# Peptides against a protein of PDB entry 3C66, part 128

Target 1, 189 residues: chain A of PDB entry 3C66
Amino acid sequence: KSWANLFEKNDFFFRYKFYLEITAYTRGSDEQHLKWSGLVESKVRLLVMKLEVLAGIKIAHPFTKPFESSYCCPTEDDYEMIQDKYGSHKTETALNALKLVTDENKEEESIKDAPKAYLSTMYIGLDFNIENKKEKVDIHIPCTEFVNLCRSFNEDYGDHKVFNLALRFVKGYDLPDEVFDENEKRPSK

## One batch from the design tools (peptide; made by RFdiffusion4, then SolubleMPNN)

Design b2_p24_4_s2 (from b2_p24_4, 8 letters changed)
Fold by OpenDDE base, seed 5:
Structure b2_p24_4_s2 (fold): chain B 189 residues (1-189), chain A 24 residues (1-24)
Amino acid sequence: as target 1 above (189 residues)
Amino acid sequence: ELEPIIEGEGELFDASETLAELHK
């Protein structure tokens, strides 16, 4: 089976037991988010390269399409909540307390001019090369290096009130609902 | 079934300082 098939959705979110989520957050304008998320996305390949050379990682395969979402985000506490709860099926239901911006509602007066948090998420499927259950894989170094690379690119990206970047390791059964079609069944444990 | 121990599993590597503390 060709890797080219994984550049489309196909069975990407069913193929791996483990995923790394990379989410760029922006509480500001859509223009600010476009620049920030675009930068992050442009650097994902560098992270993949760093992951692939780790002894415990057999495969690190990026899904090329970002997932985009935005919420009405009136307070800093809401922004913190989004960052805390997003990216896990276990916790994402907490986001239901916020107004999701959609193509259907984005032109409503109460939403159009409201403060927003924008999210762009990239996914990397991971396959590990382990001989026993005691083997450890430390992804902190490449992940931290990636964060530092993105944050240091422009001084404006150091403002955590506006720009944030989170990497989350997640199991396939705990992926957010957004990665599955309505007719797809979530992977089991 | 064998699974690796992943350092930082479930943890956010960067966010607000408050979130970083919560995920430690």
Scores: peptide ipSAE 0.038, ipTM 0.609, DockQ to the pose 0.386
Fold by OpenDDE base, seed 4:
Structure b2_p24_4_s2 (fold): chain B 189 residues (1-189), chain A 24 residues (1-24)
Amino acid sequence: as target 1 above (189 residues)
Amino acid sequence: ELEPIIEGEGELFDASETLAELHK
C-alpha cells in the first residue's frame, strides 16, 4: 500500500494499533495559538524522521491534518485538567464539564469574551517491527528533542501558563472520539 | 532541558508485550 493512500482519514485511524498524539495547547488568544500550533505542525516531520530510525519502529506515518478544538477555560486549573484529560477515550469525558467552543456558539456573549484554551492535535501512526517485538522502544528521546525544538524557537513559548505541548502514546482503541465519524466503529482491544 | 509531557500507555515499552496484549 502506497504512502499516499494512508493520508485518508477513514483508513488512517484503523490502520495502526498505536498512535502518537501531538497536542499544542494555548491558553490565550487565537493569534497566539495560530503561531504556536503552526510552529509545532511545521516540525512534526522532523519527529517522524527521528521515530523512523528507532529499531523497534517499522513505520511512523503522520496524519497531515490537525484536529482543532477550543474550550472556555476560566481558570488555570481548568487548563491543567484539559491537558490531563484530553487525548484518551478513557478520560476525555471529563472535558464535558467545560464549554466546548463551536461555530454555533462562539458569538454568544458568555463565550465570545471568555478565556479560552485552544488545542491543535496531530497524529502519527506507528507500526512496530514483528521481528523485533522484544525491542524496548523509548520514544522519550525523540519526543524530548521535539519539544525542545518547538519551545526554543521563541522565548515566549517557555511560558507554561500560556503555551504547552503534550505527546501521548495511545492505542487505537483509546483514540479520542474526534477521530471517528458517527457511523464508524471504534477499534476493539 | 525541558522534558516533554508524555502521557498514555507508556513512553518506554516492550513491543512484544504490548502487541500480545492487543491480540488477547
Scores: peptide ipSAE 0.059, ipTM 0.580, DockQ to the pose 0.067
Fold by OpenDDE base, seed 3:
Structure b2_p24_4_s2 (fold): chain B 189 residues (1-189), chain A 24 residues (1-24)
Amino acid sequence: as target 1 above (189 residues)
Amino acid sequence: ELEPIIEGEGELFDASETLAELHK
C-alpha cells in the first residue's frame, strides 16, 4: 500500500470515521522525551502491520507526522490528569488549567525551569469491513503487544512516573482540536 | 504484563454497528 499521499495533512482527519491515537508521554527532560517518543514512533509501522491482519480491519493508515505539545506539570496528579484528559475533544478543555509551553513563553523564568510533561501523538486512520454485522474486532492484543514492545526496549521505560504510553480509539468527530486547522470545521456526528 | 490504556469506543467493538450509527 502506498502511503505517499499521506505525507501531507490534506484531508487525513476527514477520510476515516475511526482513529487510533498513540501518545507517548514523558515527565522529565526534553532529551528523555526525544528518545522515548522516537522509539514509539519507530514502532508504529509494526502496529499497523498487526492491525491490518485482523479480519475486521480493511485499512490501517498512519499519519506520518507526530503532533507535539508540552505542559508545565508540577505534580504527579497533573501528569495523571494529562493522560486522562488528552486525546478527546470532549475532555481536552481540562488541559486549559495547565500552562501550555509555547515558543513565545518557553524562555519565561516561571516556565523555563519548571517540571514539564511532553506529549507526542501519532494517528492511525481505520476502515473496517462492514459486510458481516456480527463481526467483532478486538484491537486489545495488537495494542498490548505494541506497548510491551516499546516498554521492554529499555528498563528505564518501565518507570510509569516518567514514561507513559496510551492508545485511544476515537471517532472522527471527537478528535482533538490540534488535528484541525483554524479554517477547518470539525466533522459532525 | 503491561496493558495499554485504551480509551474511547473500547478494545472490542462491533464495527458494523458503530459505522451505522456514524452515518445517521
Scores: peptide ipSAE 0.048, ipTM 0.593, DockQ to the pose 0.067
Fold by OpenDDE base, seed 1:
Structure b2_p24_4_s2 (fold): chain B 189 residues (1-189), chain A 24 residues (1-24)
Amino acid sequence: as target 1 above (189 residues)
Amino acid sequence: ELEPIIEGEGELFDASETLAELHK
């Protein structure tokens, strides 16, 4: 299927068995996050190109819309927890321990002045050409190159206390709830 | 159903030591 057709269909998160999640994290200001996430998002197409040429990958299709969320993040431990738990349905419930920032609550004094972690997540659907389950596809190199590309763009992005970037390979049934509409059920195993 | 072995699966790249440990 053409990329153009993907934009017309709401079945992106049902189309593939496998996905690569790219999450930009920022514990800082909204402005810092906008710059960081914008940079990461602008480079995703390069990662797609590198993935598509790997042996064993048939298709790598990006979902063009980023998913945005932010949490009150008073401690570095909370920030680490977010990075550990986010991006998997199995673990995302741990995020319920944190205060999600919403349009309804963002002006509350307890939230407005609180330290925040911002998240922007891009998704790539993956289809593989494999003859047997013993075949290996190594995505480490293109993923590492992508991270290095993003981190090297600005010296400030080397500060892991503020800026982080994680790539997670996930199965369709373990996608975060955010990718599904209220009327959609997550795919089964 | 056939599934590939994916190297780099779930890895946090260029992370601090603490974060790297969490993602191992």
Scores: peptide ipSAE 0.048, ipTM 0.618, DockQ to the pose 0.312

Design b2_p24_4_s3 (from b2_p24_4, 9 letters changed)
Fold by OpenDDE base, seed 2:
Formats: C-alpha cells, sequence, structure tokens
Structure b2_p24_4_s3 (fold): chain B 189 residues (1-189), chain A 24 residues (1-24)
C-alpha cells in the first residue's frame, strides 16, 4: 500500500499486527518540547527508510500525524512513571494518576504554572516477511541509530531529566487507547 | 507466528538501554 493512504487514521491501527512507537518526552517548557519533538518527528522518515531495508521487514509505514499529550508532572518520579507506563494499553491506566492537560483546563492556575511532561508519539506500522522460524529481525540497530541521531543533534538533548526518547515495539492489541476512536474496538490478540 | 522479543524494559530510551528482536 502507498503512503498516501496513511495520511489519515482510517484503518492504520488495524492494518498491522505490529507497531513501533516513537515517543519524544519533554519535562520542561512547551518551547523545549516543540524543538525536541519537531526534531524527532523530522527524523522518523530516516528510521522508516532504515527499517524498510532490513531483511525480514516487508513494510514499514509511518502514520503521519503525531499524537500529542501533556501531563502535570510535579516530580521526577512522575516523569519516570510516564515513560514506563505510556505506550501500552496494559500499563497506560497508571497515567490516570496524573492530571492530563487539556484545552479546557490548561488555563487553570493549578495547571498553568505546574511542571509538565509533554509527549509526542509517532507510529510506524510493521509487516514482516519471516518464512523461517529461525529468522530473526533485529530492529535494535536502526532504532539505536535513530536515538543517537536525535540525541546527538544538540548536547541539551542528552539531559535525560528533560528530554527523553522511547521506541517501543507494540502489538496492535496493546496500542494505547489514544489511537482508537471511541466507537472503534481494539484489535484482538 | 512472529513474536517480538524485547530485551530489557521493552523500550529504547537511549542507544544502550534495550534490544528488540523479532522471530516467527
Amino acid sequence: as target 1 above (189 residues)
Amino acid sequence: EIEPIIEGEGELFDASETLAKLHS
């Protein structure tokens, strides 16, 4: 399928059994996040290209729209928790302990001046061509290269207290709720 | 069936953190 069909949500999150989630985290200002996430997002196509040429990967299709969210993040532990729990349906309920920043609440004094963690998540749908059970696909290589590419762009991005980048391999049934509409049923195992 | 094997916490937070492997 052409990338043209992936500009809209449509059936993207039902089309693949496997997804690579790329999440840029920022515990800081929105301006910091804009720069960081923008950088990461700008490099996703390079990751896709690297994935596409790997033996055993048949398809690597990016979803073009990032998913944006932000949470009140008063502590470093909260920030670590976000990074640990986000990106999986199995664990994302833990995020309910944090205040989600919304357009409706962002101007509240308790939220406006609160420390925040910003998240921008890109998704890559993956299809594999593995005929032999002994065949292994190591996506660590391109993922590592991608992380290094992003982190090395500016020395400030080496500060893990502020900037983080997670790549998570996720099955379709374990995608976060954010990728589905309220009327959509989560893929089954 | 292709099953992912993720070594570590299942996420790459930096280049040294985790290894994701796939097998059928």
Scores: peptide ipSAE 0.082, ipTM 0.660, DockQ to the pose 0.184; fails the geometry check
Fold by OpenDDE base, seed 4:
Structure b2_p24_4_s3 (fold): chain B 189 residues (1-189), chain A 24 residues (1-24)
Amino acid sequence: as target 1 above (189 residues)
Amino acid sequence: EIEPIIEGEGELFDASETLAKLHS
């Protein structure tokens, strides 16, 4: 399959065994989130470049479109819970305790003016060169550099009560439900 | 230095070991 075909959703989330999830979180306004997530998304290509040159990584392939979600987030504890539970099929059911904002409910008075957490998630598919390079791969360094790059862009992004950035390494069978269509079967272990 | 929140398995891993585990 050509690399171009891997930008299609159906092929992308079944092609790799490993994924890096990059989630920008904002507990604030939609405008704040748009700026923050837009910045993060604009830097993902730089992270890809850093991952590609790591020993043991054969391919780091970004999915080009973010996944967007938002929740009513009345407390700081709720915001911490979102950051802890989001991005894994094993834990994402905990998010059902929060009100998901949808196109159908966003205009309800109880939701419209409620405090919200916004999430934008980018995915990088990872293929490892097992046969030729058996070094331990440490993605912490490029990930830290990426976070520093994003956080240092504006002093406001240092406020962890509002802006957060998480990178999660997940296996294909533990990808969130959001990446699959209703007719798609989740990859097996 | 601002540390990222890195969650899940494989922050530091041997790719061969990790893939072998997935195939077992």
Scores: peptide ipSAE 0.045, ipTM 0.548, DockQ to the pose 0.067
Fold by OpenDDE base, seed 3:
Structure b2_p24_4_s3 (fold): chain B 189 residues (1-189), chain A 24 residues (1-24)
Amino acid sequence: as target 1 above (189 residues)
Amino acid sequence: EIEPIIEGEGELFDASETLAKLHS
């Protein structure tokens, strides 16, 4: 299958056993989030390039489309909770305590003017070289460099109360529900 | 230096061991 055919939503989240999730968080305006997430998304290709050259990584393939969500986020504690719980099927149920903003409810008076946390998540599918059983893969360096690159772009992005960036290494069976269609079964362990 | 928040199996892992566990 050509590279272009791989980015049809068809089997990306079933193709790999391992994924790196890159989530840009913004507790502020939609405009702030669009700028922040757009920057992060623009740099994902650089992260992929850095991952591909690591010993033990055979493939690093980005999914082409971000996943977007937003929650009513009245407190800083709620914002920390979102960052802690999001990105894993095991923990994402905790997000049900927050009001998800949808196209149906966004104009409601209680939601329209409420403080919000915006999330944009990019996924990288990872395949590893298994031949060397003793090979340790260290993604800390490229991930740290990526975060520093994004955060240093603008002084405002240093404000952790507003802008955050998290990278989560997850197994395919622990991907968030958002990546699967209603008719798709989650990969088994 | 701003370190990323990396969760899951962490920043350092044995890929071969991890893959073996997923096949079991």
Scores: peptide ipSAE 0.051, ipTM 0.582, DockQ to the pose 0.067
Fold by OpenDDE base, seed 5:
Structure b2_p24_4_s3 (fold): chain B 189 residues (1-189), chain A 24 residues (1-24)
Amino acid sequence: as target 1 above (189 residues)
Amino acid sequence: EIEPIIEGEGELFDASETLAKLHS
């Protein structure tokens, strides 16, 4: 099947058992986030290339459209909580303690001028070529190289109070709710 | 079904220092 089919949502989040999530976080302005997330997104193809050449990885296919969200984030602790809890269905309910910014509420005075955390998330579907359960696939190297590549692009991105980047390996049944439509059933374990 | 053992599974790369400590 051609990569072209992966540009649309289709069955992407049902096709693979495993996914790598790449989330760019920004606690600052929307302009700051646009620059940061845009940079991260522009480098995802390089990560895919590095993943594809790993012996244990059969397929690494990116979903090319990012998922965007933002939260009112009044404190640093809230920002840390977002980074800890986001990206897993098991933990994402903790985010309900924060105010999600939506098109419907973004103009409210209490939200409009509030400190915000912006999130942009890219997904890579993974298929593995493992013959023995003892075989290991180490994604630390390509993931670390990717992080370093993004962070080193601009000195401003060294400020972890503003800019963060997380990569999370998840199973399909533990994908965040955001990737599924209301009428779609989450994959089972 | 054989599932791969993924080194780095569940790890958050380049998160805040606090998060790095929590997941270590």
Scores: peptide ipSAE 0.140, ipTM 0.693, DockQ to the pose 0.368; fails the geometry check

Design b2_p24_4_s4 (from b2_p24_4, 10 letters changed)
Fold by OpenDDE base, seed 2:
Structure b2_p24_4_s4 (fold): chain B 189 residues (1-189), chain A 24 residues (1-24)
Amino acid sequence: as target 1 above (189 residues)
Amino acid sequence: ELEPEIVGEGELFDASELLEKLHK
């Protein structure tokens, strides 16, 4: 499988049964998010490298383009809710309670100056080399190291009220709707 | 079909206390 295919959406979200989602959250300015998400994105390949060498992981392929979204986020509770609910089809409907910022509405007075949560999500497709159901793969270490790496880059990124970083292991059938085109059918369980 | 047992499945990995509280 060529790396070239990883730059195109194509069938990336159908190729793997498992994905690791890396989401950078920012409740602050667009500039803050740009710096934070840019940093996180720049380090994803390091995470991939760490995943690739784990026993039981056959392939770790990053989808190289981030998914961007932003919501009006008036309260800290809203920000917590976003972090809790985002990244899973099972829970993402809760985000409908928030106003999604779009190109069509971003200039509205009620949205333009509203507090916002920005999200940038990277995806890693995972293929496992398993011999039996007893195969155990621990991704905790590389994921934790990645988070620490990103957060330690700048002291400002330690402010969890503004900057957050979550890694979520998801199955293909539970990927967020954003990864699929309107004409694409979600993978079945 | 064979699936691995993934340590960390269903967890959100974050250094934030918030996410730790939400998912532990």
Scores: peptide ipSAE 0.183, ipTM 0.703, DockQ to the pose 0.393; fails the geometry check
Fold by OpenDDE base, seed 5:
Structure b2_p24_4_s4 (fold): chain B 189 residues (1-189), chain A 24 residues (1-24)
Amino acid sequence: as target 1 above (189 residues)
Amino acid sequence: ELEPEIVGEGELFDASELLEKLHK
């Protein structure tokens, strides 16, 4: 199997039944987000290593490139909504209520100086050992350790009004639309 | 196909206080 192809997208989002999404959120400046997301991204390999040694996990394979998005985010309630709804196909339609920042609209006066929420998302494909059907796989421990590692790096990252970090376990059929090309069909249940 | 129980399935880890309330 050519593992190299997985790092270039290709069939990465069709290859696994399960994925772990790691999203760094920033309600602030682009500079703040660059530092925060860069830190989180730099630590993802450590999380992968911790996942790989779990008895119930056969494979933990990271996708090497982050997905980037940003929204106009005028209120704290909007920021909470983004964090609640993002990362699942079932709920992501709620994000349509917010203005997505794009290369086409970023220079508009109403968008340029507006408060923004920035999102950077990393994906890990997961394959489990089916033979151990009676065993529980607890990803909570390595995920919590990862969050603590990122949050403790700088005191500023403890401010939940600005910086947030979410890890979401999702099934392949519930991945966000952003991971698929226009001509690709979403995996079936 | 029977798969092992995944602790943390469908949950969010270390989001805002509101998300902690909703997803724990």
Scores: peptide ipSAE 0.096, ipTM 0.673, DockQ to the pose 0.379
Fold by OpenDDE base, seed 4:
Structure b2_p24_4_s4 (fold): chain B 189 residues (1-189), chain A 24 residues (1-24)
Amino acid sequence: as target 1 above (189 residues)
Amino acid sequence: ELEPEIVGEGELFDASELLEKLHK
């Protein structure tokens, strides 16, 4: 299969059994998020390179486009809840307790000036070596290095009250609903 | 079919201090 086909949405989220989700969170201004998420996104290639050299990983392929969302986030507890619940189909329904910002509601007075959490999520599809299935694959090193790389770029990004970066390993059947179209069926276990 | 054992599966590698504590 051609490289071009790997980056098509319709195939990407059905192609792999495993995914690494990279989510940049910002509780602040849209401008702050643009800078933070842009930085994170610019470094994803480096993470892919580090993942590819792990013995148990056969393939690490990034999806080229981020998924964007934002929520009204009045409290720090809400921000922590978003970070805990987002990125898994099992837990994402908890986000329904918060107001999702949409193009339809963003101009409402109660939403327009409300504190917000912004999310940008990148996905990496992972294929593992069959011969290494019994081996432990430790992704802590490349993931930690990636986090450190992003956080160290600017001292302001060390403020966890504003900027956060979560890397989540998920199975294809547990991907968030956002990656599927209405006419697509979620992968089964 | 056997799946690989992934160290770090389900963990968040960076977040708020509370989340880091919960997912270590």
Scores: peptide ipSAE 0.176, ipTM 0.671, DockQ to the pose 0.365
Fold by OpenDDE base, seed 3:
Structure b2_p24_4_s4 (fold): chain B 189 residues (1-189), chain A 24 residues (1-24)
Amino acid sequence: as target 1 above (189 residues)
Amino acid sequence: ELEPEIVGEGELFDASELLEKLHK
């Protein structure tokens, strides 16, 4: 398959057993989120490069498009809950306690002016060198360096009440529902 | 099927105080 075809959604989330999720969170304005998420997205290629040099990683391929979502987020506790529960199929049902903002409901009086948390999520598919059963891969360094790189760009991004950035390692069967179409079957373990 | 041992699996990586509170 061509390089262009590799980034098509059609099979990306079925191609790998492992994924790294990069989520930029903003509890504030859409404008704030656009700047923050745009910065994070612009640095993903650097993270890929750092992952590729790890001895146990055979392939690190980014999905080219971010996934966007937003929730009504009236409290800091709600914002913490979003960050804790998002990004895993095992836990994402907890987000049903919050109102998801959609094109259909965004103009409702109870939603339009409500405090919101915005989410932008990038995915990296990972393939490992598994020929040796004892292979260990430590992702702490590249992930921490990436977070520090993004947060150090502007002092305002150090405010965790507004801006957050999480990297989550997940297995393909535990990917969030957002990556699959309604007619697609979730990968099994 | 053989899987690698991933050091850092199950962790959220962030420099924010919020994520440190939740996951450390």
Scores: peptide ipSAE 0.222, ipTM 0.754, DockQ to the pose 0.393

Design b2_p24_5_s1 (from b2_p24_5, 9 letters changed)
Fold by OpenDDE base, seed 4:
Structure b2_p24_5_s1 (fold): chain B 189 residues (1-189), chain A 24 residues (1-24)
Amino acid sequence: as target 1 above (189 residues)
Amino acid sequence: SALDEKIKEIQEKLKKTFVFTPEY
């Protein structure tokens, strides 16, 4: 069965019980974020390859499209809050305290020149071997290698005040709202 | 360095979060 049929957005976020979220954060310019997120996205395939060879992982399937968002981020504390709260349905409501940048509001004076945090999120659907349901799976090593690979690519990406990279293991029912269409019902527990 | 400490923190967080038993 060709990978092509797996890329229908609507099925991907219902197909797996588990997802790995990879979010590139930038508190800076759009240009800085484009370079950083583009680098991270380019390395996701390497992470997938490292995950697929683990005995506990049956499937590691990347979703091809990144999810993009940006927030007004006036302080470093706001930036830390974004990184803490983003990527889970349980916690994402805390982001409502920040102004989401949209096409409708981006030209407003209060937003246009405001400090922003940019987010690009990639998703990997994970299926585990049934035999391993009772066994611990350790994906720490490939994830750490991935983070190190991205962070070490350019010295500038070592500045955690500007550039951040987070990986989050999430269950399908706790995926962010952004992955579902308005008419889609979130997966149940 | 501050960077090394942050990387270590991330690694420790990853270790705690990414060693798990899948519960289907």
Scores: peptide ipSAE 0.179, ipTM 0.722, DockQ to the pose 0.762
Fold by OpenDDE base, seed 2:
Structure b2_p24_5_s1 (fold): chain B 189 residues (1-189), chain A 24 residues (1-24)
Amino acid sequence: as target 1 above (189 residues)
Amino acid sequence: SALDEKIKEIQEKLKKTFVFTPEY
């Protein structure tokens, strides 16, 4: 099946048992986030290429579209909480303590002028070659290189108070609710 | 399973590297 057929949203989050989540965080302006997330997104392809050549990885397939969200983030503690809790179904309910910015509420004065955390999340579906038991699959190396590449691109991206980048390895059953449509059932364990 | 152990190892490595950004 061509890579193009894998981009149909309908099966991507059901096709793989494992996913790598790449989330760009920005506590600042939407413009800052656009630049940061755009940079991160532009480098995801390089990460995929590096993952694909690892002997323990059979498939590394990126989802083509980022998932975007933003929260009112009045404190640094809230920003840390977002980074800790986001990207897992087990923990994402903690984000309900924060006000999600939506198209419906973004013009409210209490939201418009509030400090915000912006999130852009890319997903890579992973299939591992289990038969190659002898080779340690260490995705840490390409992931570290990816983070270093993104963060070193501009000195401003070294400011962890504003810009963050997290990679999370998740199982399909623990994917965030955002990846599923209302009619889709979460994969079972 | 051996896969689960590898996954756990990967997750632990990723957590150490990406969640705990070393304060440079």
Scores: peptide ipSAE 0.051, ipTM 0.547, DockQ to the pose 0.057
Fold by OpenDDE base, seed 3:
Structure b2_p24_5_s1 (fold): chain B 189 residues (1-189), chain A 24 residues (1-24)
Amino acid sequence: as target 1 above (189 residues)
Amino acid sequence: SALDEKIKEIQEKLKKTFVFTPEY
């Protein structure tokens, strides 16, 4: 990894107090996930453009690289649990009950042919106009439009048993561990 | 439809989570 890429990553996840997480989930094949996550990723720019024009948003800055993970996901309940717990440091420890698929274990007989949930997560750093501490920011419209855009692109993406898309608003101190290097200290409150 | 219900659920979740006052 080039030193430049390390500095860019480190600066991004410490620069903003607020982040929007966009996670594409697939319980199926890696090919299905590649198509789904690729579609979602391709539309993130449109969401950014819609966020940037909102009066309460000063900056909407996308992180350019997705974070990828996969879990053994034998049941639908496990898939729901992944979607509920992923994307927050407070809740991600619940995922330890599932087998994380790694390059080291992917060829194990118990993992190779097991049902899997694939995750691809994009991050948008958010800066808000502070002047009115009492002003509410409402980003639900552009976020809903984004979800509808992705879900309506192909009829297959309407199958919630296979394909899911979640958006999460997260504070910097509650970002998942995946965004930090092992030696990086998590941002304080 | 089942899709419409799921979209509604997502919209409701988004409204609760994405209407906020930023606290710096």
Scores: peptide ipSAE 0.179, ipTM 0.720, DockQ to the pose 0.748
Fold by OpenDDE base, seed 5:
Structure b2_p24_5_s1 (fold): chain B 189 residues (1-189), chain A 24 residues (1-24)
Amino acid sequence: as target 1 above (189 residues)
Amino acid sequence: SALDEKIKEIQEKLKKTFVFTPEY
């Protein structure tokens, strides 16, 4: 199968057993989020390159398009909850307590001027070169370097009340619902 | 600084989460 086919949504999220999720969070304006998420997205290729050279990693393939979502986020506690619960099928149901912003509802008076949290999520499919079931893989160094690179780019991105960046290691059966179409069956364990 | 403490927290979380044995 050509690399081109791995960039189709339906093939990508069934191709790998393991995924790395990279989520840029912004509690502020759409303009602030566009700048922050754009920066993070521009650096993902550097992270992939650092992952590919690790002995325990056989393949690191990025999905080329971000997943975008936004929620009404009236409090700092709500923003912390979003960051804790987002990115796993096991926990994402907690987000149902918040109002999802859509193209259909964004002009409603209760939503239009409300504080919002914006999310942009990038996915990397991972295949490991493990000869022994006891072999450990360590990706914390390249991931930490990536976070530091993004956070140090501008002083404004040091404000954790506004800008956040999270990385999550997820199994294919625990991917968020957003990556599957309504008619697609979630991967089994 | 508050920023340094937050960075340290993130690094510790990443270290704990991203050292693993994949189960095939």
Scores: peptide ipSAE 0.182, ipTM 0.715, DockQ to the pose 0.746

